# Peptides against a protein of PDB entry 6TME, part 191

Target 1, 324 residues: chain A of PDB entry 6TME
Amino acid sequence: NRLKRAYIALQAWKKAFYSDPFNTAANWVGPDVCSYKGVFCAPALDDPSVLVVAGIDLNHADIAGYLPPELGLLTDVALFHVNSNRFCGVIPKSLSKLTLMYEFDVSNNRFVGPFPTVALSWPSLKFLDIRYNDFEGKLPPEIFDKDLDAIFLNNNRFESTIPETIGKSTASVVTFAHNKFSGCIPKTIGQMKNLNEIVFIGNNLSGCLPNEIGSLNNVTVFDASSNGFVGSLPSTLSGLANVEQMDFSYNKFTGFVTDNICKLPKLSNFTFSYNFFNGEAQSCVPGSSQEKQFDDTSNCLQNRPNQKSAKECLPVVSRPVDCS
Target 2, 324 residues: chain A of PDB entry 6TME as posed
Amino acid sequence: NRLKRAYIALQAWKKAFYSDPFNTAANWVGPDVCSYKGVFCAPALDDPSVLVVAGIDLNHADIFGYLPPELGLLTDVALFHVNSNRFCGVIPKSLSKLTLMYEFDVSNNRFVGPFPTVALSWPSLKFLDIRYNDFEGKLPPEIFDKDLDAIFLNNNRFESTIPETIGKSTASVVTFAHNKFSGCIPKTIGQMKNLNEIVFIGNNLSGCLPNEIGSLNNVTVFDASSNGFVGSLPSTLSGLANVEQMDFSYNKFTGFVTDNICKLPKLSNFTFSYNFFNGEAQSCVPGSSQEKQFDDTSNCLQNRPNQKSAKECLPVVSRPVDCS

## One batch from the design tools (peptide; made by RFdiffusion4, then SolubleMPNN)

Design b2_p20_6_s2 (from b2_p20_6, 9 letters changed)
Fold by OpenDDE base, seed 4:
Structure b2_p20_6_s2 (fold): chain B 324 residues (1-324), chain A 20 residues (1-20)
Amino acid sequence: as target 1 above (324 residues)
Amino acid sequence: SSFQEELQKKREEFREKLLS
């Protein structure tokens, strides 16, 4: 039966634990898997009279170990939350059998290898959190073809470019932060109609910001800090009617920071420090508003404190990148 | 437990979506 399969899976997993400091699996004994700590049972979708393992929650258990292939026997699991552990190895391909997967959170572990493509096989997946691991390589373009609500990729070892398919994403939250992504932000980004928060911080992204960013009408958080972006800020950023937090710090931006950006109606924090901006509107000056916080530190602004020297500014400012 | 309640809620929501 289905619970028997679950028992096999869970016992295999217990055997795969190297350390269980909180004795989370101490009660993982016997056939009554529904009593196991961190195991959630519910009526099966296909037969309400049958009880199945529908969820796993081992968050913050600090368990060291790996995910054995027998986990593929947990075919009824829709919620898999095992964040803040010390699981290592790869995500088993056998998890492809978990066709009901809805939320997959393996964040803050020690997983390695390429992007877990098994996640792409889950037709009903809505939440994917693989942040704070050691996943590496290219991000598969297909990830953004999925109808996900949230995609957390930050703090990994992903490299290469951000797929152009990003525009197809229906996610409200996407994090790329603290990886090794390179290249430009795809112009298709403007097609992310449901996007509320996007974070690019701490990558190797470069080039000009696409004008299409201004089409992100629902974005509340836009962080592109700590990259290699160049050129001027797109004038179309005036279209970010709902942006509250915006960070372009630690890039190589040039040009003038305009009123139409700094006067965005919901803007509460705008950080554009550590760039090469050579001018800013009065509305962008820190302290100019009680409702908004600005940071213009370490630019090439005249008559502002804590700016770069002329020696540092001149080579960059005199050779502005034309993004047109 | 709080997590069980949360999981139950999510499971129910998920079920509803699948049945819609």
Scores: peptide ipSAE 0.030, ipTM 0.697, DockQ to the pose 0.100
Fold by OpenDDE base, seed 1:
Structure b2_p20_6_s2 (fold): chain B 324 residues (1-324), chain A 20 residues (1-20)
Amino acid sequence: as target 1 above (324 residues)
Amino acid sequence: SSFQEELQKKREEFREKLLS
């Protein structure tokens, strides 16, 4: 009965294909769904004697189409990976019936609409990848209440502020890059106990960086480039004991880049170019270390190459933002 | 399962690609 439901779902999906360049669904014929290309069966968790559809992998199939509501019949699916296709429309609400969902990857498609709130209904979800789509609107704060290991949101059309609930996230990797997020980074960010990698690239974020960033002891990648951040870099950044890649370029930062930041023990790349910094420690100078790479281009530094003109610097440097 | 292991590897590859 469970495989029969899967058959109905998969046949409905095949009918929803507009184009299948690699003929991936060519063998999607007959009741033996476990033989379908990209369909993976496993013993059911509740009855090991019953075979069920446990996973879908159609990654890189370049399939054009949409996700029909009949996919809700795939109630045993825990792994759903359909990245790098041309699926359009919205994520069906009927997927709420897939209560075993563990990994959901619909990245690099043509999905539209608001955040797929159906993802919030999956109690066991650990991996969410919706990047490289056209999702829009506000990010629901509840996303960070979930026990996710990874959250990929980059390259969408999300707007509004980053929810304060971010501090509740247990994710090791979170990407916000290339959206339209605005406002400040929440101070609660320092509570992300498992965070290794966080990317804010190319948004409309502003304000001062919160001091609490320095509490991210496990972070290896921190990229806040291409935003509207102001003020000085927090002195607490000296607490980033494991940071390897750090990028603050293309912002409106001012002040002095200190030794405490540039001498971070695992720092390999630190980019702070295209800001309004008016000073840097010797340890921050590009070429000062063989083990570390720095970029101080296009700041307001004295006696350094490729800096902004006095005309560009003076209006900003003379009016520093107090982040205290 | 072998399927899960394969997907785990793919996930890691995606992370590396994005953050590189």
Scores: peptide ipSAE 0.026, ipTM 0.654, DockQ to the pose 0.092; fails the geometry check
Fold by OpenDDE base, seed 5:
Structure b2_p20_6_s2 (fold): chain B 324 residues (1-324), chain A 20 residues (1-20)
Amino acid sequence: as target 1 above (324 residues)
Amino acid sequence: SSFQEELQKKREEFREKLLS
């Protein structure tokens, strides 16, 4: 019965294909769905004697089409990987029936609409990748209430502020890059105790960096480049004991880049180019270390190459934003 | 690039947990 439902779902999906360049679904014929290319079966969790569709992997199939509501019949699917296709439309609400969903990857497609809130209905979801789509609107705060280990939101059309609930996230990797997020980074960010990598690249974020960033003891990658951040770098960044890659380039930062940041013990790459920094410690100078790479290009630094003109610097440097 | 690598790692780990 479960495989019959899966058959209905998969045949409906095949009908929803506009283009299948690699003929991935060519063998999607007949009731033996477990033989379908990209379909993986396993014993059901509630009855090991019953074989069910447990996974879908259509990654890199370049399939054009949409996700029909009949996919909700795939109630035993825990792994759903359909990245690097040309699926369009919205994520069907009927997927709420897939209560075993564990990892959901629809990245590199052409999905549109608001955040797929159906993902929030999956109680066991640990991995969410919706990057490189056209999702828009507000990010629901509830996403960070879930026990997710990875959240990939980059390269979409999300807007508004980052929810304060971010501090509740247990994710090790979170990407916001290349959206339209605005406002400040929430101070609650420091509460992300499991965070290893966070990327804010290419948004409309602004304001001062919260001091609480320095509480991210486990972070290895922190990229806040290409935003509208202002003020000085928080002195508390000295607390990033494990940071390896740090990028603050293409912002409006001012002030002095200090030793306590540039001498972070695990720091391998620190890029703070294209800002309005008016000073840097010797330890921050590119070429000063064999172990670390720095980029101080296009700031307001004295006696350094490739800096901004006085005309560009003076209006900003003379009116520093006080983040206190 | 690093987060992409982490993605792949996590996918593999999760897959193994469910399919083993």
Scores: peptide ipSAE 0.026, ipTM 0.627, DockQ to the pose 0.417
Fold by OpenDDE base, seed 3:
Structure b2_p20_6_s2 (fold): chain B 324 residues (1-324), chain A 20 residues (1-20)
Amino acid sequence: as target 1 above (324 residues)
Amino acid sequence: SSFQEELQKKREEFREKLLS
């Protein structure tokens, strides 16, 4: 009976395909759904004698279509990977019935609408990838209450502020890049105990960087480039003992780039170009180290090449934002 | 089982994503 429900769901999905260039669903015929290309069966958790659909993998199939509500009948699915297709529309609310969902990857599609809140209903979800779509609106604060290992949100149309609940996240990797997020980075960011990589690239974020960033001891990648951040770099950044890649380029930062930052023990690349920094320590100068790469291009530094003109610098440098 | 092998593959892909 469970496979019969799966059959209904999968046939409804096949009917929802507008284009299947690789004929991926060509063998989606008949009741033997476990033989369908991209469909994976396993013994049910509650009854090992019963075979159920446990996984879907249609990655890179270039399928055009939408997700019909009948997909809610796939109640035993734990792995759902359909990236790099041309699926459109919204994520069906009926997927709330998939209570075993563990990995959900719909990246590189054409999904629209608000954040798929159905993902919040999955109690065992560990991996969420919705990047490279057209999701829009606010990010639900509850996303960070979930015990996710990774959260990929980049390249969408999300807007508004980053929720304060970010500090509750146990994720090792979080990407906000290339959205329309605005406001300040929450001070609670320092509470992200498992964070290794965080990316804010290409948003409308502003204000001062919170001092609490320095508490992110496990961070290896911190990228805040292409935003509207102001003020000086927090002195507490000296606490980033494991940071390897750091990028603050294309912002409105001012002040002095210190030795304490440029001499971070694991630092490999530090880009702070296209800001309004008016000084840097010798350790920050490009070419000063064989082990570290720096870029100080287009700042307000004296005696350095490729800097902004005095005309561009003076209005900003003379009126530094006080973050204290 | 074939599914177990596929699951392992997906787990490896998951790990790769975490390291990207």
Scores: peptide ipSAE 0.028, ipTM 0.718, DockQ to the pose 0.098

Design b2_p20_6_s3 (from b2_p20_6, 10 letters changed)
Fold by OpenDDE base, seed 2:
Structure b2_p20_6_s3 (fold): chain B 324 residues (1-324), chain A 20 residues (1-20)
Amino acid sequence: as target 1 above (324 residues)
Amino acid sequence: MKFQEELEKKRKEFREKLLS
């Protein structure tokens, strides 16, 4: 009975294919769905004597099409990987019936519409990858209430502010890069105890960096480049004991880059180029260390090469933003 | 990225479990 439902779902999906360049679904014929390419069966959790469709892996199949509502019949699926295809449309709400969903990867497709809120209905979801699509609108605050290990949102069309609930996230990796997020980074960011990597690249974020960033003791990658951040770097950044890669380039930062930041024990690469910094410690100078790489290009530094002109610097440096 | 490697490992383990 379960395999019959799966057959209905998979045949409906095959009919929803516009193009299958690698003939991935060529063998999707007949009731034996467990033999279908990209379909993985396993014993059901509630009855080991019953075989069910537990996983879909169509990664890199370059399939064009859409996801039909009949996919909701795949109620035993825990793994859904369809990245690097050309699927379009929206994620069907009928997928709410897939209560065993553990990993959902629809990255690198042509999906549109708002955030797929159906993902919030899956109680056991650990990995959510929706990057490299055309999702738009606001990010639901509830996403960070889920016990996710990874949240990949980059390269979409998301707008508005980053939810304050970000501090509740237990994810080790979160990517916001290349969206249209605006506003400040929430102060609650410092509560992300399991965070290892966070990327804000290429948004419309602004304001001062919150001091609470310094509480991210486990972070190894922090990239806030290509935004509109202002003010000085928080002195609390000295608390980033495990940071290896740090990038603040292409912002509007001012002030002095301190020894406490540049001498971080695990720091390997620190880029603060294309800002309006007017001073740096000797430890921040490119070439000062064999173990660390720095880039101070295009700031307002004295006696350094490739800096902005006085004409460019004076209007900004003379009017520093007070982040207090 | 370190996490990407870990994620791939987890995915592999999960798939192996499904096929066992």
Scores: peptide ipSAE 0.027, ipTM 0.666, DockQ to the pose 0.600
Fold by OpenDDE base, seed 5:
Structure b2_p20_6_s3 (fold): chain B 324 residues (1-324), chain A 20 residues (1-20)
Amino acid sequence: as target 1 above (324 residues)
Amino acid sequence: MKFQEELEKKRKEFREKLLS
């Protein structure tokens, strides 16, 4: 009966394909769904003697189509990976029936609409990848209440502020890049105890960086480039003992880039170009280290190449934003 | 138990594909 439901779901999905250039679903014929390309079966958790569809892998199939509501019949699916296709429309709310969902990857598709709140209904979800779509609107604060290992939101159309609940996240990787997020980074960011990588690239974020960033002891990648951040870099950044890649380029930062930041023990790449920094420690100068790479291009630094003109610098440098 | 093992196996495979 469970495989019969899966058959109904998969056949409905096949009918929802507009294009299957690699003929991925060519063998999606007959009741033996476990033989379908991209379909993975396993013994059911509640009855090991019964096979169920436990996973879907249609990654890189370049399939054009949509997700029909009948996919909600795949109630045993724990792994759903359909990235790099051309699926459009919305994520069906019927997927709420997939209570075993563990990893959900619909990245690199053409999905639209608001954040797929159905993802919030999955109690066991650990991996969420919805990047490279056209999701829009506000990010629900509840996303960070979930015990996720990774949250990929980049390259969408999300707007509004980053929820303060971000501090509750247990994720090691979170990407906000290339959206339309605005406002300040919440001070609660410092409470992300498991954070290794966070990327804010290419948003409309502004304000001062919160001092609490320095509490991210496990962070290896911190990229806040291409935003509207202002003020000086927090002195507490000296606490990023494990940061390897740090990028603050293409912002409106001012002030002095200190030794305490540039001498971070694990720092490999530090890019602070295209800002309004008016000074840097010798340890921050590109070429000063064989182990570290720096980029100080297009700032307001004296005696450095490729800096902004006085005309560009003076209005900003003379009126520094006080972040205290 | 068997399901969990298969799940972990597929997770590994899927993760590898995610990186490709």
Scores: peptide ipSAE 0.057, ipTM 0.747, DockQ to the pose 0.101
Fold by OpenDDE base, seed 1:
Structure b2_p20_6_s3 (fold): chain B 324 residues (1-324), chain A 20 residues (1-20)
Amino acid sequence: as target 1 above (324 residues)
Amino acid sequence: MKFQEELEKKRKEFREKLLS
């Protein structure tokens, strides 16, 4: 009996709660699991006459505890949303049995350990949100082989390089922000055909930006701020026909910020402050447009306010990195 | 069919909650 298995799983989970401030699981009593707060049932795909647990929503419940292996008994769950709790430990490998998993949101918890590779076992997964946890180690290259719509990895402890497989991703939103990723952005990034938003904020990324970024025609948000990028901005950025928000601030970029970038047709905000740019087109000057906002603060620009001193600029500007 | 309808409904609800 599928509901019986669900009962076992949910009762095991209740026992795994250290605290339940809002008494979310107070009604988690008895065999009628479909009446449990945060538990949603639906007819099974293989037998419409059978009711199964299809979804979990415990968002914002502030529950402290862990995910017991018995959760693997929830084999019919397609939606698992438990964000904004205080769950700790690791994601159980037993969740591999949840083959219908479609959306998995464990964001804003206290999970630890390596990337939850169990997520790779879910053939139908479209939405993966593991942000605001303490996941660590390398990002499995296979994550980008999956047909995901969204991949939220930000605010974790991931390190190493971004996999070359990123180009295979079909995701429209990918966040790497506030991790410890290092190395260069893979040139394969230009192959992300569905990409709308990508965020690299606050990592240890370095090197030159790949020219292939200019192939991201559908990107509306591109944020590479607070890294260690060097060299000039690729001229191919003129290809970002739909970019609205672009941020390259707090890097080590040099060179000239061109009209081709600042005149991008959909560009609303372009921040390139806190770099070592030694020139900018008139179209890049803050206040030059009513429709666009620019920030050129703390560069090596002449005749602009709030720039770096010559002492700070000269050592860097005089030795520009050649990205060719 | 019923499952899909329910799933879509829940997907929508969950998406809305994610945006809140």
Scores: peptide ipSAE 0.031, ipTM 0.740, DockQ to the pose 0.100
Fold by OpenDDE base, seed 4:
Structure b2_p20_6_s3 (fold): chain B 324 residues (1-324), chain A 20 residues (1-20)
Amino acid sequence: as target 1 above (324 residues)
Amino acid sequence: MKFQEELEKKRKEFREKLLS
């Protein structure tokens, strides 16, 4: 019965394919769905004598089509990986029936519409990858209430502010890059106790960086480049004991880049180019260390190459934003 | 138990493909 439902779902999906360049679904014929290319079966949790469809892997199949509502019949699927295809439309609400969903990867497709709220209905979800699509609108704050390990949102059309609930997230990796997020980074960010990598690249974020960023003791990658951040770098950044890659380039930062930041023990790359910094410690100078790489290009630094003109610097440097 | 083992195996395979 369960495999029969899977058969119905998979055949409906095959019918929803507009193009299958690699003939991935060529063997999707007959009731033996466990033999289908990209379909993986396992004994059911509730009855080990029953074989069920537990996983889908159609990664890199270049399939054009959409996800039909019949996919909701795949109630035993825990792993759903269909990245690097040309699927379009919306994520079906019927997928709420897939209560065992553990990893959901629909990245590198052509999905549209708002955030797929069906992902919020999956109680065991750990991995969510919806990057490189055309999802739009607001990010639901409830996403960070979930016990996710990884959240990939980059390269979409999301807008509005980052929810304050971000501090509740247990994720080790979160990407916001290349969207249209605006406003400030929430102060609650410092409460992300498991965070290793966070990327804000290429949004419309603004304001001062919250001091609470310095509480992210386990972060190894922090990239806030290509935004509209202002003010000085928080002194609390000295608390980033494990940061290896840090990028603040292409913002509107001012002030002095201190030793406490540039001498972080595990810092490998620190890019603060294309800002309005008017001073840097000797430890921040590119070439000052063989173990660390720095980029101070296009700031307001004296006696450094490739800096902004006085005409460009004076209006900004003379009117620093007070973040206190 | 058997399902969990199979799930972990497939997870590993999927991760490897994601990184490729």
Scores: peptide ipSAE 0.025, ipTM 0.689, DockQ to the pose 0.101

